# Peptides against a protein of PDB entry 1MQS, part 49

Target 1, 223 residues: chain A of PDB entry 1MQS
Amino acid sequence: ILKMLFLNKDLNNNDNITTITDDIFNQQEIIWKVLILDIKSTATISSVLRVNDLLKAGITVHSLIKQDRSPLPDVPAIYFVSPTKENIDIIVNDLKSDKYSEFYINFTSSLPRNLLEDLAQQVSITGKSDKIKQVYDQYLDFIVTEPELFSLEISNAYLTLNDPKTTEEEITGLCANIADGLFNTVLTINSIPIIRAAKGGPAEIIAEKLGTKLRDFVINTNS

## One batch from the design tools (peptide; aimed at target 1 Y136 N190)

Design b2_p25_5_s2 (made by RFdiffusion4, then SolubleMPNN; from b2_p25_5, 13 letters changed)
Fold by OpenDDE base, seed 3:
Structure b2_p25_5_s2 (fold): chain B 223 residues (1-223), chain A 25 residues (1-25)
Amino acid sequence: as target 1 above (223 residues)
Amino acid sequence: SEIEKALNKKNEELTKEFYELVKKY
């Protein structure tokens, strides 16, 4: 998240958030930026960062993407939003209106191919593609509740998994979604975990799926 | 870390792919 707030520049990862922000604040000229969020990403940011952290990162204003926002044509904008058609359309409209000087687009999860193509097509029509500096996928679909505890914020997961009326297909689908969320979390933490799960239930299914994803990722990265 | 490098590479590729698509249209 901090890396994103500093326009995805390399940060020295050995220090606590406070140390990183203090060092950058003291050593570099602050580039003031606006941060555009949605409801989901607001929760994510709020779980990890304080208002003071945002200020130290050079965020002068943060607002919701669906809210009416004043144009700041001389200020770069960081978008951190869900990969949806609605959000893409709003970003393109902001681009058309020259609402900001530069656009750093960060999606909270994987951008589907069809939406990537839609974004590119719409941007091409505007002729302002040069203002879009980055299109990143941050893989941040989770909430940090405590330093060693997080939530994927999947509604009624426990109820669904324990309801006798739930079909095997529904359970398998939910387990896949949970595994995807955990995978994104692992990537964000930048550490490969030891996976432990109870045998004979959904937890085992999730663990197997997650293990496969991690193995595939490591293999593909090293090739 | 290897994960960080992989993520950075993936994001750079995504940005590149975006620009290539823009040029295609």
Scores: peptide ipSAE 0.510, ipTM 0.916, DockQ to the pose 0.662; fails the geometry check
OpenDDE base, seeds 1, 2, 4, 5: peptide ipSAE 0.501, 0.501, 0.504, 0.508; ipTM 0.913, 0.913, 0.915, 0.917; seeds 1, 2, 4, 5 fail the geometry check

Design b2_p25_5_s3 (made by RFdiffusion4, then SolubleMPNN; from b2_p25_5, 12 letters changed)
Fold by OpenDDE base, seed 2:
Structure b2_p25_5_s3 (fold): chain B 223 residues (1-223), chain A 25 residues (1-25)
Amino acid sequence: as target 1 above (223 residues)
Amino acid sequence: SKIEEALNKENEKKTQEFYELTKKY
């Protein structure tokens, strides 16, 4: 998260948020930025950072992507939002209207190829592709409750998985979503876990999906 | 870490892919 707030620049490997922000603050000129969030990413940010942390990171204003926002054409913007068509359209509209000087786009989870193509197509039409500085997947689709405890905040997941009326397709879909969330968590923690799951249930499905995602990710990045 | 390096590489690739796509359209 902090790396994103500093425009994905290299940060010193310190574990303490305050130490990191102080070190950066002392070493570099603060670039003031706007942070654009959605409901999900707001919850994520709020679970990890305080308002003062945002300020120390150079975030002068933070707003919801769906809110009316005043143009700040001389200020760079960081988008940290869900990878949805709706958010893409809003970003493109903001680009068209020259709302900000630069656009650093960060998605809470992986932007699929079709949406990447859509974004690229729309941006191409504007002729302002040079203002898009980054398109990153941050894989931060979870809530940090405690240092060693997190939640994916998937509504009624337990109930859905244990409801006999739930279809196999629904279970598979939910398990995939859970695996995606766990994958995001692993990437954020920057540690490959030993996956343990109960046999014969949704947990095993999730574990398998997560393992596959991790393997695929490692393979794709090493190639 | 390997994960961080992998993530950075992937994001760099994604950004480049984006730019390539913008040129295509």
Scores: peptide ipSAE 0.534, ipTM 0.923, DockQ to the pose 0.664
OpenDDE base, seeds 1, 3, 4, 5: peptide ipSAE 0.534, 0.539, 0.531, 0.539; ipTM 0.924, 0.920, 0.914, 0.926; seeds 1, 3, 4, 5 fail the geometry check

Design b2_p25_5_s4 (made by RFdiffusion4, then SolubleMPNN; from b2_p25_5, 12 letters changed)
Fold by OpenDDE base, seed 3:
Structure b2_p25_5_s4 (fold): chain B 223 residues (1-223), chain A 25 residues (1-25)
Amino acid sequence: as target 1 above (223 residues)
Amino acid sequence: SEIEKALNKKNEEKTKEFKELVKKY
């Protein structure tokens, strides 16, 4: 998250957020930026960072993407929003309106190919593609509740998995979603976990799916 | 870390892909 707030530049690997922000604040001129969020990403950011952390990262103002925002044509903007058609349309509208000087677009999860193409098509029409500096996938679709505890905030997951009326297809689908969320978390933590799961239940399905995703990722990145 | 490097590479590629797509339209 901090890396994103510093326009995805390499940060010195100090483990403490406070230390990182202090070091950067002291060593470099602060580039003031606007942070654009949605409801989901707001929850994510709020779970990890304090308002003071945002300020130290050079965030002068943060707003919801659906809110009316004043133009700041001389200020770069960081978007950290869900990969949806709605958000893409709003970003493009902001681009058309010259709302900000530069656009650093970060999606909370992977932007699918079809939406990437849609974004590109719309941006091409504007003729202002040069203002878009980055289009990144930030695998940050989770909430940190404690330093060593997080939640995917999947509604009624436990109930669904334990309800005898739930179909196998529904369970499989939910397990896939959970595995995707865990995968994103692993990427964010930057550590490959040892996966343990009870046998004979949804946990095993999730573990298997997660393991496969991690293996595939490592193989694809090392090739 | 290896994961961080991989993510950075992927995101750089995505940005590049986006820019290329823009040029095609």
Scores: peptide ipSAE 0.546, ipTM 0.928, DockQ to the pose 0.667; fails the geometry check
OpenDDE base, seeds 1, 2, 4, 5: peptide ipSAE 0.544, 0.540, 0.532, 0.540; ipTM 0.928, 0.927, 0.928, 0.930; seeds 1, 2, 4, 5 fail the geometry check

Design b2_p25_6 (made by RFdiffusion4)
Pose (drawn by RFdiffusion4):
Structure b2_p25_6 (pose): chain A 223 residues (1-223), chain P 25 residues (1-25)
Amino acid sequence: as target 1 above (223 residues)
Amino acid sequence: AEEIEEKLAEMNEEKHEEFEELAEN
């Protein structure tokens, strides 16, 4: 999360510190930025970061994508928002409206090609595609409550999974999401683990789903 | 671990470059 608030700086290069000392923060000399969150993404940040931490990272203000936000045409913007048609539209609207000097679009989970092309087509007919400095799938779609407790914030799962009423489609879709939440965690750990799961029920489906996802990830790296 | 990080970085870069290419078209 902090690396993102630094415009995904230090990326594409060296350094292995973990929570930047102030003397180094003065090495790059950092400028204030607007931080745009949405409901879901605010729940992710406010769980691990205090307001003081945000300022210390150069974040002047933070507001939801849906609020009426007063313009700051000369101030950078970092969007950390969910990969939704609704949000993408507003990014396009803010991009046109010239609400901010620059855009650093950061997606909470992962943006589908479906919506990447959408955002891209809309932005193309603006004379301002140049202002979007970066677009990143961050893979931080979970909440870390205590140091080693995390949640996918998918309430009422045991019910949805065992309710006879529930479709054989709603179940597949739910497992697919849980498979993603885990995938989002696994990528954060930066370790491709061995999947072990109890057979017979949802844990297996999710295991095999996550297995396939992690399998492709390992492939679409080297070959 | 670094390989995974590099991979994620490359993915984001390549996707961003593709976004720019699509926006130009």

Design b2_p25_6_s1 (made by RFdiffusion4, then SolubleMPNN; from b2_p25_6, 13 letters changed)
Fold by OpenDDE base, seed 4:
Structure b2_p25_6_s1 (fold): chain B 223 residues (1-223), chain A 25 residues (1-25)
Amino acid sequence: as target 1 above (223 residues)
Amino acid sequence: SKKIEEALNKKNEEKYKYFKELAKK
């Protein structure tokens, strides 16, 4: 998160957010930026950072992507939003209107290839691709509730998984979504977990899916 | 832990590169 807020500058690996923000704030000229969020990413950011942390990171204003936002043509913008067609279209519209000086686009999870190509196509039509300084996946599709504890904030997951009326297809779909969220979390934490799951239930399905995703990722990155 | 971060960074760099190539056409 901090790396994103500092426009992907190499930050010293000090584990304390406050120490990092204080050190940067004291040592370097603050580049003021606008942070554009959606509902989901707002929850994620709010769980990890305080308003003061954002200010120390140079975030002068934060707004929702769907809100009417005033143009700040001399200010760089950081988008941290869900990888959706709707958000892409809004970003492109903001680009067309020269709403900000630079666009650092970060998605909460992986932007699929089709949407990436769509974004690129729309940007190409504008002729303003030079203003796009970043298009990254941040894999921050989770909420930190306390140290070493987090939630994916999947609505009614427990109820759905334990409802006898829930179909196998629905369970499988939900398990896939949970596994995706956990995968993103693992990537964000930069640590491969020991996966423990109860046998014979949805947790085992999730664990298996997560394990597969992690293995596939490791194989693909080491090749 | 560092390997995962490096892999993610590489992936993002490649993604951005791919995007730029498409967006400049």
Scores: peptide ipSAE 0.516, ipTM 0.911, DockQ to the pose 0.688
OpenDDE base, seeds 1, 2, 3, 5: peptide ipSAE 0.507, 0.516, 0.512, 0.518; ipTM 0.905, 0.908, 0.908, 0.909; seeds 2, 5 fail the geometry check

Design b2_p25_6_s2 (made by RFdiffusion4, then SolubleMPNN; from b2_p25_6, 13 letters changed)
Fold by OpenDDE base, seed 4:
Structure b2_p25_6_s2 (fold): chain B 223 residues (1-223), chain A 25 residues (1-25)
Amino acid sequence: as target 1 above (223 residues)
Amino acid sequence: SKIIEDALAKKNEKKNKEFKELAKK
């Protein structure tokens, strides 16, 4: 997450958040940036970072993507938002209006190909593609409550999975969503888990999906 | 292990490259 705030530059991962931010903040040159969030990513950021951490990372202002924001044409912006058509359209509008000097776009989860193409097409039409410096997936679609405890914040997941009225299709869909969230968590933690699940239920489905996603990710990135 | 970190970096670099290529058209 700090890597994103520092424009996805390499950071020393051996230090805690406070040490990293302090070290960088004490350096003579800090790049001041605007951080653009949505409701979901705000919760994520708030669970991991303190306000002081943002400041030390050079975030001068943070705002919601749907809020009216004043132009800061000389200030680079970091977007950390959900991969939705709505957010894409807003980003493009911000680009059109020259709200910021540079745009570093980070999605909370994987931006699918169709939306990537849509974003690219819209940006192309503006003629301002040079202002888009990065389009990355950060895979932070979860809430960290404690160092080793997190929540995917999927509403009523347990109830839905255990409701006998829930259809198989609904269960499958929910399991896929859970697996996606877990996948993002694994990538963020940078640790390949040993996946264990009870047999014969949704947990097994989730485990299988997660395993497949991890395998595919490793294989596809190495090819 | 840096395997995941490296894989993520490569994936993002690829995505970024793809975006740039698409946005130039």
Scores: peptide ipSAE 0.391, ipTM 0.878, DockQ to the pose 0.687
OpenDDE base, seeds 1, 2, 3, 5: peptide ipSAE 0.375, 0.399, 0.390, 0.397; ipTM 0.866, 0.882, 0.874, 0.880; seeds 2, 5 fail the geometry check

Design b2_p25_6_s3 (made by RFdiffusion4, then SolubleMPNN; from b2_p25_6, 12 letters changed)
Fold by OpenDDE base, seed 2:
Structure b2_p25_6_s3 (fold): chain B 223 residues (1-223), chain A 25 residues (1-25)
Amino acid sequence: as target 1 above (223 residues)
Amino acid sequence: SEKIQKALAEKNEKKNKEFKELAKK
């Protein structure tokens, strides 16, 4: 994901997200860009990155692909979306409209050959193929949604985590609330889970908070 | 992990090249 946010440049992968973003921020001029997501990819990004991480990566604004977006013809755009015909058509329409200066297209999973050909054909017709800088598959679909899913139904959690206006404090607060909900769930089912979370994002914060709560509970229960 | 990353990078480069070739026609 970080590579994608830095226009798929080679990054030293041995460091945590914070170290990588700090190092890049200090060493190179930040290229400001727009991040275009869909519902699925937004969930992925939110599980891995904090709002500040996006800012440090040079993401000025992030929006949903299906939303009406203001043109920023002098700003490059990163698309990170599902490999669907609908998304391809929207990207092509954005290209036709000169909505952004450059297009870095990343799919959440493998784009099939037929859709790749369709995208290429449509782009060719526009005469603006030079604006398409990259078409990559990120293969992040393996962030396996557990076969058994449940929702805490925390109102606006998704929107809050993905709103560029949301502060880190607000995110931290929301993560705490989510952790509380998960903690209650764990207690209800009377089963201590193995906690797995993507590093460097809200999921990690939630996992850490949940882990702390569980440890504290065990200590208090044994005491 | 490095092998996987390398393989992924190679696949992406190939896909990108294929796209560029198709889009220039």
Scores: peptide ipSAE 0.394, ipTM 0.877, DockQ to the pose 0.313
OpenDDE base, seeds 1, 3, 4, 5: peptide ipSAE 0.391, 0.386, 0.388, 0.391; ipTM 0.879, 0.872, 0.877, 0.878

Design b2_p25_6_s4 (made by RFdiffusion4, then SolubleMPNN; from b2_p25_6, 14 letters changed)
Fold by OpenDDE base, seed 3:
Structure b2_p25_6_s4 (fold): chain B 223 residues (1-223), chain A 25 residues (1-25)
Amino acid sequence: as target 1 above (223 residues)
Amino acid sequence: SEEIQKALEKKNKEKNEYFKKLAKE
């Protein structure tokens, strides 16, 4: 998250958030930026960062992507939003309107190829592609409640998994979504977990799916 | 840990370059 707030520049990761922000604040001129969020990313940011951390990172103002926002044509913007067609369209509209000087786009999870191509096509039509400085995937689709406890905030997951009326297909789908979220979390924290799950239930399915995703990722990156 | 971070950075760079290529066409 901090890396994103500093326009994805290389940061020394060995220090606590406060130390990093203090060091950067003291060493470099603060570039003031606007942070554009959605409901999901707001929850994520709020769970990890304090308002003071945002200020130290040079975030002068933050707002929701769906809210009416005043143009700040001389200010760079950081988008940290869900990878949806709706958000893409809003970003493109903001670009068309010259709402900000520069656009640093970060998605809370992986933007699929089709949406990436759609974004690129729309941006191409505007002729303002130079204003798009970055399009990155951030794997921060979780809420940290405690240092060692987090939630994916999947609506009614527990109820759905324990409802006897829930179909096997629905359970499988939900487990896949949970596994995806956990996978993103693992990538975000940059640590491979030991996966533990109770046998004979949805947790085992999730664990298996997560394990497969991690293995595939490692194989593909080392390849 | 470092390997994951490097992999992510690589993927993001590749994605960004791909986007730039498409957006300039």
Scores: peptide ipSAE 0.413, ipTM 0.888, DockQ to the pose 0.694
OpenDDE base, seeds 1, 2, 4, 5: peptide ipSAE 0.404, 0.411, 0.407, 0.405; ipTM 0.881, 0.886, 0.885, 0.886; seed 2 fails the geometry check

Design b2_p25_7 (made by RFdiffusion4)
Pose (drawn by RFdiffusion4):
Structure b2_p25_7 (pose): chain A 223 residues (1-223), chain P 25 residues (1-25)
Amino acid sequence: as target 1 above (223 residues)
Amino acid sequence: DEENYENFIEKVENDNDNLKNSILN
């Protein structure tokens, strides 16, 4: 999360520190930025970061994508928002409106090609595709409550999974989401683990789903 | 407009590839 608030800095290069000392923050000399969150993404940040931490990272203001936000045409913007048609539209609208000097679009989970092309087509007919400095799938789609406790914030799962009423489609879709939440965690750990799961029920489906996802990830690296 | 579209897509793909490479390292 902090690396993102630094424009995904230090990326594509060296350094292995973990929570930047102030003397180094003065090495790059950092400028204030607007931080745009949405309902879901605010729940992720406010769980691990205090307001003081945000300022210390160069974040002047933070507001939801849906609020009426007064313009700051000369100030950078970092969007950390859910990969939704609704949000993408607003980014396009803010981009046109010239609400901010620059855009650093950061997606909470992962943006589908479906929507990447959408955002891209809309931005193409603007004379301002140049202002979008970066678009990143951050893979931070979970909440870390205590130091090692995390949640996918998918309430009422035992019910949805065992309710006879529930479709054989709603179940597959739910497992697919849980498979993604785990995938989002696993990528944060930066370790491709061995999946072990109890057979017979949802844990297996999710295991085999996550298995396939992690399998392709390992492939679409080297070959 | 077609060139801007293509450049935008390529830039985003490169950014995300670099991010995946950093996760792998």

Design b2_p25_7_s1 (made by RFdiffusion4, then SolubleMPNN; from b2_p25_7, 17 letters changed)
Fold by OpenDDE base, seed 2:
Structure b2_p25_7_s1 (fold): chain B 223 residues (1-223), chain A 25 residues (1-25)
Amino acid sequence: as target 1 above (223 residues)
Amino acid sequence: MEEKLKKFLEDAEKQNEDFLKSIFS
């Protein structure tokens, strides 16, 4: 918070922290974010990046995931942590407690399917899936758009794989619906999301369908 | 790991750029 205050030279001394964060988020050229790390990622970042690099990226506050962190419900958070059950549980707890306004989750290594499904399940239960904006690892990177229904659809795509009774037709249908939702979101925000999909799963199906829709749209729009 | 860090920074920069576009467009 102090670092954020020092970086914003136009701040009025009479503004409360909420007003300051709102002003930064709505009026500043840089979106200031909280960075949550673990021991491993801290070592990695410290070896490769300088403090100034983090500041340029809009990181004004950083903390360890296991540390007690004050709620900043109006501030977006970026997680860069190991893909462990423990870290996932902490992230979900942070989500439940409205610790931050938005959650951008970046795992330091590949997220196993079982943990991805666990994350999706837990997030779905909270009813706050709309706050999860990104989940990224080496093989998977997707941006969850704001519509809650759409966010739930993405979560269901992974949860459906846990039910052996789910048919291929049901999976295909669900993936198509998700792709449609993504496509509609792209058109709405006028920004193409970066989608990276793991091979051999519903994410790949979604990515392919979305890619086709986007290509078709571009061709039709330019004709 | 370096590629992930690079991606991390690129994503952060893109988020800021997208935000700016949303404000000024």
Scores: peptide ipSAE 0.015, ipTM 0.412, DockQ to the pose 0.034
OpenDDE base, seeds 1, 3, 4, 5: peptide ipSAE 0.000, 0.000, 0.000, 0.000; ipTM 0.262, 0.269, 0.293, 0.272; seed 4 fails the geometry check

Design b2_p25_7_s3 (made by RFdiffusion4, then SolubleMPNN; from b2_p25_7, 20 letters changed)
Fold by OpenDDE base, seed 2:
Structure b2_p25_7_s3 (fold): chain B 223 residues (1-223), chain A 25 residues (1-25)
Amino acid sequence: as target 1 above (223 residues)
Amino acid sequence: MKEKLEKLLKDAEEQNKKFLEEIFS
């Protein structure tokens, strides 16, 4: 989430959100931007960030995607919304109307290929594709911290996985998402890894899911 | 352009304030 708020720039790994925001705030010039959310992403952001954190991240204005929003043609916008046809259409309409100067689109979950193609097609028709600076989902957004070390930077993944209130279904879902992200990372690196994980925890679940995905991929590509 | 932007930002800030009050209330 913080990476997204800083236009997916490299961030120093720190467990403390306040420390991260302070460090980033002190090191870089603040770029003021608009944050556009939906109901689901609002809940996500509210669970991890405070108003002051948003301000420190340069978020001067935030709004719901379905709300009537004033045009800010000289201000960049960050979208953090669900990958739905409706949201894509709204984003494209915002692009057509020159609602913002730049568009950084972050989907809250995996963007299906058909929707990505739809987005690309609609954007191409507008002739304003240059304003679309980023299109990410949680599976494609990762940071390489070291040559062989990377992070998906899934906000509060550790906390969620270790929270006793988290349901098994939620854990399974999160592990699946992490595995998908790792899979995409592996494809990006274009190398098949040896998977190592601790037994008896979420890491094992992730490893198994990742292994299955890799095996399926290899079978399908050699077929 | 600057004046227009300032006005737009002001309006947006007001909307933002309302939104924040709703979320963090």
Scores: peptide ipSAE 0.014, ipTM 0.315, DockQ to the pose 0.021
OpenDDE base, seeds 1, 3, 4, 5: peptide ipSAE 0.000, 0.000, 0.000, 0.006; ipTM 0.247, 0.225, 0.269, 0.268; seed 1 fails the geometry check

Design b2_p25_7_s4 (made by RFdiffusion4, then SolubleMPNN; from b2_p25_7, 15 letters changed)
Fold by OpenDDE base, seed 4:
Structure b2_p25_7_s4 (fold): chain B 223 residues (1-223), chain A 25 residues (1-25)
Amino acid sequence: as target 1 above (223 residues)
Amino acid sequence: MEKKLKEFLEKAEKDNENFFKSIFS
């Protein structure tokens, strides 16, 4: 969340939110931003951050996406909202109306391919794609006790999975490769993971493939 | 429109890549 509020800049790994905000506040020029939330993300933010934390992060105003919001054309906006057609349409309308100077879009969960395409198409029509500075759909882990993130370093994976020109066969192939990579990672860690994936997208395909590989491995090794 | 869509997707990919790179730097 703090990374998002600081436009996804690299933050020092400090456990205390207050310490992090203080350090960043003292070391970097504060960029004042508007934070746009929905009901779900409001609950999330409220559970993790205090009002003072938002202020220290440079959030001058926060509002619900469905609320009537005053234009702030000179202020960048951070969206932290659910990946829905409704929210996408609102964001695009905000873009069309030049409601903010820049748009940093963070979806609370995985953005489906069809919605990404819809967003891209609508933004393209506006001719204001340059105002879209960031689009993220990564799952935010709000409670991190240890480094848990790793990368398979597959180039252009997101693009390939979300490009409308990519065939189903190509997607399936890439998912298989990702699953192989994850499988190898699991073997390296030497622990059987609980697999969690968003439904209705490539993540589910990957999860299924990985699950199959793990099951086969367990059966073969116990045999 | 297809070209613009591609550019948008590439930009999104780059943004996400940069995010991940920042974590591992």
Scores: peptide ipSAE 0.015, ipTM 0.455, DockQ to the pose 0.346
OpenDDE base, seeds 1, 2, 3, 5: peptide ipSAE 0.000, 0.007, 0.006, 0.017; ipTM 0.278, 0.294, 0.334, 0.466; seeds 1, 2, 5 fail the geometry check

Design b2_p25_8 (made by RFdiffusion4)
Pose (drawn by RFdiffusion4):
Structure b2_p25_8 (pose): chain A 223 residues (1-223), chain P 25 residues (1-25)
Amino acid sequence: as target 1 above (223 residues)
Amino acid sequence: SEIEEILAEKNNEKHEEFLEIVEEH
């Protein structure tokens, strides 16, 4: 999360520290930025970061994508928002409106090609595609409550999974989401683990789903 | 570290692909 608030800095290069000392923060000399969150993404940040931490990272203000936000045409913007048609539209609207000097679009989970092309087509007919400095799938779609306790914030799962009423489609879709939440966690750990799961029920479906996802990820790296 | 670099490359490729799509239109 912090690396993102630094424009995904230090990326594409060296350094292995963990929570930047101030003397180094003065090495790059950092400028204030607007931080745009949405309902879901605010729940992710406010769980691990205090307001003082945000300022210390160069975040002047933070507001939701849906609020009426007063313009700051000369100030950078970092969007950390859900990969939704609704949000993408507003990014396009803010982009046109010239609400901010620059855009650093950061998606909470992962943006589908479906929506990447959408955002891209809309932005193409603006004379301002140049202002979007970066677009990143961050893979931080979970909440870390205690140091080693996390949640996918998918309430009422035992019911949805065992309710006879529930479709054989709603179930597949739910497992697919849980498979993503895990995938989002696994990528954060930066370790491709061995999947072990109890057979017979949802845990297996999710295991085999996550297995396939992690399998492609390993492939679409080297070959 | 290797996985982080791979993610970084993927994000860079995604951004480059976005710009290419914008240029095509």

